# Designs tried in a protein design run: peptides against a protein of PDB entry 4N78. Part 164

Target 1, 186 residues: chain A of PDB entry 4N78
Amino acid sequence: HFQVICRLLGYQGIAVVMEELLKVVKSLLQGTILQYVKTLMEVMPKICRLPRHEYGSPGILEFFHHQLKDIVEYAELKTVCFQNLREVGNAILFCLLIEQSLSLEEVCDLLHAAPFQNILPRVHVKEGERLDAKMKRLESKYAPLHLVPLIERLGTPQQIAIAREGDLLTKERLCCGLSMFEVILT
Target 2, 155 residues: chain B of PDB entry 4N78
Amino acid sequence: MAELQMLLEEEIPGGRRALFDSYTNLERVADYCENNYIQSADKQRALEETKAYTTQSLASVAYLINTLANNVLQMLDIQASQLRRMESSINHISQTVDIHKEKVARREIGILTTNKNTSRTHKIIAPANLERPVRYIRKPIDYTILDDIGHGVKW

## One batch from the design tools (peptide; made by RFdiffusion4, then SolubleMPNN)

Design b2_p19_4_s1 (from b2_p19_4, 7 letters changed)
Fold by OpenDDE base, seed 1:
Structure b2_p19_4_s1 (fold): chain B 186 residues (1-186), chain C 155 residues (1-155), chain A 19 residues (1-19)
Amino acid sequence: as target 1 above (186 residues)
Amino acid sequence: as target 2 above (155 residues)
Amino acid sequence: VFGISDEQIRSFQLELVDS
């Protein structure tokens, strides 16, 4: 599903969705969540000492339950605050999955374009074969597929310009060193 | 453009008119040949004259048809060439627009990106300062990053 | 075309018009 979304939206659509999600997350964090956190801080016991181990696990639990009674009984915390936190979590996960899907799509595009852009995979050299000789043979084999040089020889100036720009855009992808998710976490 | 215009406005209509005129002339020639044959004392001479006119008429019509056909073909070739040029122009404009849109889109999404920190320490750095939108700097793509992604075609 | 030169065809056309 995320791959389809990435294909459908493209860079622009993804950017818009991400921006809107960031706004929503910001609104949730600075609004409702912040208010609940402030309220929780106000009702938090000022002094919470560890009870003696002699009371056993049930006694310790009862002690903390008593100390945190106001927090535990805060119904709005369970309904509204946790729901907002879930929404934030979902937004983060959505962003992560979109970025991953986009990266995969970009990698696929790069792989498809590679033969046309003089990008050759590293050939596994068997023992005794010269890597350089194999690479040269491979380069020679795919040389006729190099789109930009081909268009530079046969195309009009306008076609050459478009081909160069297209080549550049094909090569320049986000997956090559950029992260959206890191910005979101920020 | 001038050649196409001449073909459309002068040569082809002129050729059509010439064919029409040739039709009327052929009728006159036929009438003449018939009357000449009937009235002539030398039927053999009249027949030879009719054969000559027939050959001439056929040659004339053939020439007119051929000329007109060639002009029509030339017109169609010019029009086809014009259409191809228009198609090329439209395609060029379309590609230019697409490239522009893509550049805009990439700038927009680029604002939402930061450089991948290779440093292992995922320090959840509390966002101290609102990091100014890192200006997307176009860096040459290092494709070595893809070396670890995907099953390399084991040749 | 059919052994008649373009020049002959043109000459025939001129003769038909003069006739």
Scores: peptide ipSAE 0.019, ipTM 0.642, DockQ to the pose 0.005
Fold by OpenDDE base, seed 5:
Parts: C-alpha cells; sequence; structure tokens
Structure b2_p19_4_s1 (fold): chain B 186 residues (1-186), chain C 155 residues (1-155), chain A 19 residues (1-19)
C-alpha cells in the first residue's frame, strides 16, 4: 500500500502529506497533549519515595498504584490524551513507512537505470576468472545502452540537455544520503 | 510550406484535370480509330495506326497517373515530416515541463530532509565466538516481484 | 511490367493532332 501511495503521490504529493502530518502532530503535541502533561505534572505526587524491596513486586505495584490513583482514574486522560497520542504515533509510523517505501522505489529506479548510466554491479568472480576481464566484458556488453553518450552522439542539443538533466535527476535520490524521518523527529 | 501549397492547390488538382481531359481525348481517339478502321481500304494500316494510338494513349495516361501519384506521395511525405516535427516539438516541451515539475517537487521534499548522519558505527565488539559468517547467499533479485506491480492487485 | 522508363512515358504526351 505504501509503495502504491509513493508512486501515486510522487515527491510532490509525499511532501505535501508529510508537511500536513507534521502540522497535525505539532498541533497535537503543543495543544492537547501539552495541556494534559501540564495537568499531570500538577497532580503528580511531590514526594514519591521508592518503597522497600521487601514488599516485593506486588507490594511495590500497589504502592505506586495508590500514589498514582488520581492519575490512573483520570477518565479524560484515557479517552482524549491517549487517543491523541495514538494519532501522533500513527502519523509518525506513517511517515516512517512512507520514507521506507520511497527509499525502496528509489533504489529500484536506480537499479533499473544503472545499465543505462554506466553503473555496473560488482560481479561475483568465480575461481580462476579475473575480475578486470569480467568487468571489461560487462562494460562492453552494456556500452550501447549508455543513454547520455548515445544521445550526445545522435540527438539534438535540446535532447542532449534533457538527457543530461534526466540523468542527473535519476542519480540524485533521497535514499543516497537524505532522511525525511530524521527531520520529523527533530 | 510553399511546396505543399503548390502541390495541394495546383499540381494535384491540375493532374486530376489532366486525367479527366485525357479520358475525353481517349474517347475521341477511340472513335477515330474505329471509324478509320471501318472506312479504310487498307485494314492492316488502320490496325497499325490504331495500335500506335493505343500505345501512345496508354503511355500518356500512365504518365499522368504516375505524375499525380508521385505528387500525392510527395504531399504525404511533406505532411508526415511536418507532423513529426510537431510531435518532436511537443515532446520536447512536455519533457521540459516534466523536468521542471520534478525539480520543483524535489525542492519541496528536500526541505523535509536532512543528511543521514552516518554515525560512526561504534566498533561492534565482535563477540568472542565468531559465529561462522552466514554465507550471504546472494538470492538473485527475483524481478518477478515487480511483475505484480501495476496489475491492480489489492494487497 | 511495361519497362517504360519515366522518360519514355514523358515522350508519349498525346500530341492530339487536331485532326
Amino acid sequence: as target 1 above (186 residues)
Amino acid sequence: as target 2 above (155 residues)
Amino acid sequence: VFGISDEQIRSFQLELVDS
């Protein structure tokens, strides 16, 4: 699904969606969630000492349950605040999955374009074969597919310019060194 | 442009008129030959004359048809060339627009990106027991996975 | 099929002698 979304939206659509999600997340964090956090801070026990370990895990749990009873029983926290946190979480997850899907699409595009851009995979050399000889054979095999040189030889100046621009755009992808998700987290 | 116009307005219509006139003339020649053959005392001579006129008439018609056909073909070639030029121009514009749109889109998404911090991978202290390197069996990239892309398979 | 060259075809322009 995310791959389809990436293909449908493209860079422009993804950018718009990401920006809007960021706005939503920001609004939720700075608005409702912040307010609840402030309220929770006000009702937090000022002094909460660690109970003795002799009470065991159940006793310790009961102690904290008692200390936090008012917070746990705060109905609006469960209904509104947690819902908003789920929305934020979903938004973050969505962004992550979109970025991952986009990266996969970009990698696929790069791989598909590679033979046309003189980008050859490092071939596994069998025992007894020279890597250089194999690479040279591979280069010779794919040399006719080099699009930019081909167009430079046969094309009009305008076509050459377009081919060069297209080649550049094909090579320059986000997956090569850029992260959207890191920006979302800052 | 001028050549195409000449073909359309003058040469082709002129050729058609010439063929029509030729048809009328052929009918006259045929009538003449028939009458000449009937009236002539020397039937052999009349026949030879008829053969000559027939050959000439056929050659003339063939010439007219060939000329007209060539003019029509030339017209079509010019038109085809014009269409190809137009197509090339449209394609160029389209590609230019697409590149521009892509650049704009990339700028927009670029604002939402930061450089991946290649954090210096802390030397993963190899645990003392070197697990045998699982031979990375290069699974051939099964490109068949891409075969399902586009068939509207609702995943 | 008639092997008539384009030049030959041109030469056969019907001099319709207004007989």
Scores: peptide ipSAE 0.023, ipTM 0.647, DockQ to the pose 0.005
Fold by OpenDDE base, seed 2:
Structure b2_p19_4_s1 (fold): chain B 186 residues (1-186), chain C 155 residues (1-155), chain A 19 residues (1-19)
Amino acid sequence: as target 1 above (186 residues)
Amino acid sequence: as target 2 above (155 residues)
Amino acid sequence: VFGISDEQIRSFQLELVDS
């Protein structure tokens, strides 16, 4: 599903969705969640010492239930605050999954474009084969597919300009050095 | 452009009219040849005259058809060339627009990105001094130290 | 194509118009 969303929205659509999600998350964090956290801090016991281990697990549980009674009984915490936290969590997960899906799509695009851009994979050389000879053979095999040099030789000035710009745009991808998720976490 | 206009407005219509007029003239020539053959005392001369007119008429029609056909072909070639130029222009505009849209989209999403922290794989410089693995001497845990702390049944 | 030169064809056309 996320791959389909990435394909349908493209860079612009993803940017718009991410910006809106960030606004929503910011609004939830600075508004409702902050208010609930402040309220929870006010009702939190100022001094909560660890009970003696001698009370056993049931006694310790009862102690904490008593100390946190006001928090546990705060009905709006379960209904509103936890829901908002779930929404924030879902938004973060959504952003992560979108970035991962986009990265996969970009990698696929780069791999598909590589033969046309003189980007050759490092070929595994079997024992006894010269790496240089194999690489040279590979270069010669794909040389006719190099799009920009081909257009520079056969194309009009306008076509050459478009080809160069297209080549640059094809090579420059977010997955090569940029992260959206890191921005979301800050 | 002037050549295409001349072909469309003058040469091709003119050729069509000439071909139509030729049809009418052929009928007149046929009637003349028939009457001349019937009325002539010298049938051989009349036949030779008919052959001459037939050859001339066929040559004329062939010329008119060939000229018209060539003009139509030339017209079609010019139109095909114009369509190809138009297609090339449209493609160029489309590609330019797509590149522009892509650049705008990339700027927008770029604002939402930061540089990936290339985790400098700090070469774990193996500390030069491999601290000799301190032989973990398993000191037997003397559990007797716990004998005094438990509420266990003092036998 | 018909073995008749373009000049001959033109001359024949002129004769047909004058006849």
Scores: peptide ipSAE 0.020, ipTM 0.649, DockQ to the pose 0.005
Fold by OpenDDE base, seed 3:
Structure b2_p19_4_s1 (fold): chain B 186 residues (1-186), chain C 155 residues (1-155), chain A 19 residues (1-19)
Amino acid sequence: as target 1 above (186 residues)
Amino acid sequence: as target 2 above (155 residues)
Amino acid sequence: VFGISDEQIRSFQLELVDS
C-alpha cells in the first residue's frame, strides 16, 4: 500500500502529505497534549515517598494507586489525551513507512536504470578468470544501451540536454544520503 | 509553406479540373471517331486515325493522372513532415515541463530531509595481527544433510 | 483537344519506358 502511495503521489505529493502531517502533529502536541500534561503536572503529588518495602508488592501498588487515584480517574486522559497520542504515533509511523517505501522505489529505479547509465555490477569471477576481461565483455555488451552517449550521437541539441538532465535526475535520489524521518523526529 | 500552398490551391485543383475536362474531351473524341468511321469511304484510314486519337487520349489521361497523383503524394509527404515536426516540438515541450516539475518536486521534498547521520562507525581498529584473511572457502552448503529430516512431498 | 502539349505526352512516355 505504501509503495502504491509513493508511486501515485511522487515527490511532490509525498512532500505535501508530510508537511500536513507535521502540522497536525504540531497542533496536537502544542494544543491538547500540552494542556493535559500541564494539568497532570499540577495534580501530581509533590511528595511521593517510596513506601516501606515491608508492605510487599501488593501494598506498594495499592499505595501508588491511592496516590495517583485522581490521575487514574481522570476520564478525559484516557479518551482524549491518549487518542491524540495515538494519532501522533500513527503519523510518525506513517512517515517512517513512506520513507522506507520511497527508498525501495528509488533503489528499484536505480537498478533498472543502471544498464542504461553504464553502471555495471561487479561480476563474480570464478577461479582462473580475469575480472578485467569479464568486465570488458560486460561493458561491450551493454555499450549500445548507454542512453546519453546514444542520444549525444544521434539526437538534436535539445534532446541531448533533456537526456542529460534526465540522467542526472535518475542518478540523484534521496535514498543516497537524505532522511525525512530524522526531520520528523526533531 | 509556399510549395504546400501551391499544391493545395493551384496544382491539385488544377489537375482535377484537367481530368474533368479530359473526360468531356474524350467523349467528344469518341463521338468524332465513331462518326468519322461511319461516314468515311476509306474504313482503313478512319481506323488508323481512331487508333491515333485513342493512343493520344490515353497517353494524355495517363499523364494527367500521374501528375495529379504525384502532386497529391508530395502534398501528403509535406503534411506528414509538418506533423512530425509539430509532434517533436510538443514532445520536447512536454519533456521540458516534466523535468521542471520533477525539479520543483525534489526541492519541495528536499526541504523535509536532512543528511543521514553516517554513524561514525568506530574505525574497527584492525587487530594488529592481520590474521591471514582466511579465504572464505564457501563450503557449498550440503543440503543433502537435510534430506533425512523433511518429508519430501513427492508430487 | 487535350490541354496537354505533345511534349508532355512524349516526356511521360519516356518516363514510362525508363521505369
Scores: peptide ipSAE 0.021, ipTM 0.643, DockQ to the pose 0.006

Design b2_p19_4_s2 (from b2_p19_4, 7 letters changed)
Fold by OpenDDE base, seed 2:
Structure b2_p19_4_s2 (fold): chain B 186 residues (1-186), chain C 155 residues (1-155), chain A 19 residues (1-19)
Amino acid sequence: as target 1 above (186 residues)
Amino acid sequence: as target 2 above (155 residues)
Amino acid sequence: VFGISDEEIREFLLALVDS
């Protein structure tokens, strides 16, 4: 599903969606969640000492449950605050998955374009074959597929310009060195 | 442009009219030849004249058809060339616009990105001196120090 | 009769033979 979304939206659509999600997340964090956190901080016991270890784990749990009873019983926290936190979490996960899907798509595009851009894959050399000879053979094999040089020889000046720009755009991808998710976490 | 206009407005219509007129003329020639043959005392001469007129008529019609056909073909070639030029122009504009849109889109998404932290593969230099595992002697933690902190039931 | 000169007809016929 995320791959389809990436394909449908493209870079521009993804950017718009991500920006809007960031706004929503910011609004949730700075608005409702912050307000609930402040309220909880006010209701939080000022002094909460560790109970004696002699009470055991059940006794300690009961102690903390009693100390936090008012917080646990705060119905709005469970219904509204936790829902907002879930929304934030979902938004973050969505952004992560979109970025991952986009990166995969970009990598695929790069791989598909590589033969046309004089980018040769690293070929496994079988035992006894010279790497240089194999690479030269590959270069020779793919040389006719080099799009920009081909158009430079056969195309009009306008076509050459477009081909060069297209080639540059094809080579430059976010997956090569950029991350959106890192910005979101920041 | 002038050539195409001449073909469309003058040459092709003119050729069509000429061809149509030729049909009428063929009928006249046929009637003439028939009458001439009937009225002529020298039937052999009349026949030879008929052959001459027939040959001339057929050649003339063939010429008219060929001329018209060539003009039509020329017209179509000119039009095809014009269409190809238009198509090329449209394609160029379309590609330019697409490239521009893509650049804009990439800028927009780019502002939402940061450089990937190249994980400095710190070569974990294995510390040369494997420090001998210090025998962890578990001293029992005396939790009695915490007894005074809890508001619990004094036993 | 058809408004075409005998010369034009001859040229056309020659062109047909050469084709």
Scores: peptide ipSAE 0.072, ipTM 0.618, DockQ to the pose 0.005
Fold by OpenDDE base, seed 4:
Structure b2_p19_4_s2 (fold): chain B 186 residues (1-186), chain C 155 residues (1-155), chain A 19 residues (1-19)
Amino acid sequence: as target 1 above (186 residues)
Amino acid sequence: as target 2 above (155 residues)
Amino acid sequence: VFGISDEEIREFLLALVDS
């Protein structure tokens, strides 16, 4: 589903969606969530010492449950605050999945374009074969597929310009060095 | 353009008119031949004359049709060439627009991106001042990322 | 009769034979 969304929206559509999601997340964080956090901080027990370990895990849990009983029982926290947190979480998850899907698409595009851009895969050299000879052979094999040089030789100046621009756009992908998710986390 | 115009305005209409006139002339020739054969005492001579006129008439009409057809074909070829040129121009414009749109889109999404920290340590680098357009530093594309995915593509 | 020269007709006919 996310792959389809990425294909449908493209870079521009994804950007728009992510921008809007970021706005929503920001609004939720700075608004409702912040208010609840402030309220919770006010209600938080001022003195909460770690109980003695002798009470065991159940006793410690019960202690904290008792100390936080008022907070846990706060109905608005369970309904509104947690819902907003879920929304934020979903938005973050959505952005992550979109980025991952986009990265996959970009990688596929790069792989498909590679033979046309003089980008050769690392060839596994069998024992006894010279890497250099194999690479030269590969280069020679794919040389006719190099699009930009081909168009430079046969094309009009306009076609050459377009080919160069297209080549550049094909090579420059987000997955090569950029992350959207890191921006979302900040 | 001048040749196409001449074809459209002069040669093709002229050829059509000539062809139309030829039909009228054929009728006249036929009538003449019929009358001449009936009135002539020398039927053999009249028949030969009729044969000659028939051959000439047929050849003339064939010539007119051929000439007209060639002119029409030439016109169509010129028009086809013009359409091809137009198509090429449209394609060029379309490609230029698409490239531009793509560049804009990439700028837009680029604003939402930061450089991947290659360092294993997630140093939360404090967001540098959002205000400066993140100069897209063209780092050399490290295609090593493709190494993990490429294991499945048997070349 | 048709305004076409005999020469033009002859050339046309020759072209037809050669085609």
Scores: peptide ipSAE 0.085, ipTM 0.617, DockQ to the pose 0.006
Fold by OpenDDE base, seed 1:
Structure b2_p19_4_s2 (fold): chain B 186 residues (1-186), chain C 155 residues (1-155), chain A 19 residues (1-19)
Amino acid sequence: as target 1 above (186 residues)
Amino acid sequence: as target 2 above (155 residues)
Amino acid sequence: VFGISDEEIREFLLALVDS
């Protein structure tokens, strides 16, 4: 599903969605969540001492339950605050998944374009074979597929310009060193 | 453009008119030959003259048809070439627009990106101040990143 | 009669034979 979304939206659509999600997250964090956190801080017991270990786990739990009774029983916390936190979490997950999907699509595009861009895969050299000879053979094999040089030889100046720009755009992808998710987490 | 215009406005219409006129001329020639044969004391001579006129007429009509046909074909070739050029121009414009849109889109999404931190340091980097959009430093594309993605075609 | 020269006709006929 995320792959389809990436294909449909493209870079622009993804950017718009991400920006809107960031706005929503910001609104949730600075609004409702912040207010609840402030309220919780106000009702938090000023002194919470560890009970004696002699009370055992049940006694300790009851002790903390008693101290935090007002917080635990705060119905709005369970309904509204947790829902907002869930929404934030979902937004973060969405951003992660969309970035991952986008990266996969970009990698696929790069792989598909590679033969046309003089990008050769690393060939596994069997014992006794010269790497250089194999690479030269591969280069010679794929040389006719090099699009930009081909267009430079046969194309009009306008076609050459477009081919070069297209080649550049094909090569420059986010997956090559950029992360959106890191920005979202900050 | 001038050649196409000449074909459309002068040569082809002229050829059509000439062909039409040839029809009327053929009828006149036929009538002449018939009358000449009937009235001539030398039937053999009249027949030879008729053959000559017939051959000339046939050749002339064939020539007119061929000329007209060639002009029409030439016209069509020019038009086809013009259409191809127009198509090419449209394609170039379309590609230019697409490239532009893509560049804009990439700038927009680029604002939402940061360099992948290679440093394993778990430092929870406190949200630094909205650092100025780090100038998109065109780093050379390191395709080694693709090495870990997908099963390489085992040659 | 048709305004075409005999030479043009001859050339045309020759071209037809050669094609």
Scores: peptide ipSAE 0.071, ipTM 0.616, DockQ to the pose 0.006
Fold by OpenDDE base, seed 3:
Structure b2_p19_4_s2 (fold): chain B 186 residues (1-186), chain C 155 residues (1-155), chain A 19 residues (1-19)
Amino acid sequence: as target 1 above (186 residues)
Amino acid sequence: as target 2 above (155 residues)
Amino acid sequence: VFGISDEEIREFLLALVDS
């Protein structure tokens, strides 16, 4: 699903969605969540002593539950605040998954473009085979597919310019060194 | 353009008219030959004359058809060439627009990106400030990411 | 009769043979 979304939206669409999500997250964090956090801080027990270990895990849990009873029973916390936190979490996850999906699409694009851009994969050399000979054969095999040189030879100046720009755009991808998710987390 | 205009307005219509007129002329020639053969005391001479007129008529019609056909073909070739030029122009414009759109899109998304190796402290830059240098770090394409794919790792 | 000269016809016929 995320791959389809990435394909459908493209870079521009993804950017718009990410920006809007960031706005929503910001609004939730600075608005409702912040207010609830402030309220919770006010009602938080000032002194919460550790219960005796003799109570065991259940007893300790009950102790803390009792100390936080007013907070846990705060209806608006459960219904509104947690919902908003869920929305924030979902937004973050969405951004992560979109970035991952986009990276995969970009990698696929790079792979598909590679033969046309004189980018050859490292050939697995079997024992006894000369790497250089295999590489030369591959180079020779794919030489006719080199798009930019071909257009430079046969095309008009305008076509050459477009081909070069297209080649550059094809080579340059976010997955090669950029992360959106890191920006979203800040 | 002048050649195409001459073909469309003069040569092809003229050729069509000539060919149409040839039908009438053929009928006249046929009538003449028939009458001449009937009236002539020398049937052999009349027959030879008929053969001559038939050959001439056939050759003339063939010439007219060939001339017209060539003119039509020439017209079509010129038109095809014009269409190809137009198509090339449209394609060029389309490609230019697409590249431009892609550049804009990349700038927009680029604002939402940071270098993977940079510290997490980068401020969210609002995309609205188009004027800020698109931190599109043209880093050398690290194709090492493709290394894992080549080894049959299905994504 | 057709308004085409014998020369034009001859040229046409020659061109047909050469094609």
Scores: peptide ipSAE 0.084, ipTM 0.603, DockQ to the pose 0.006

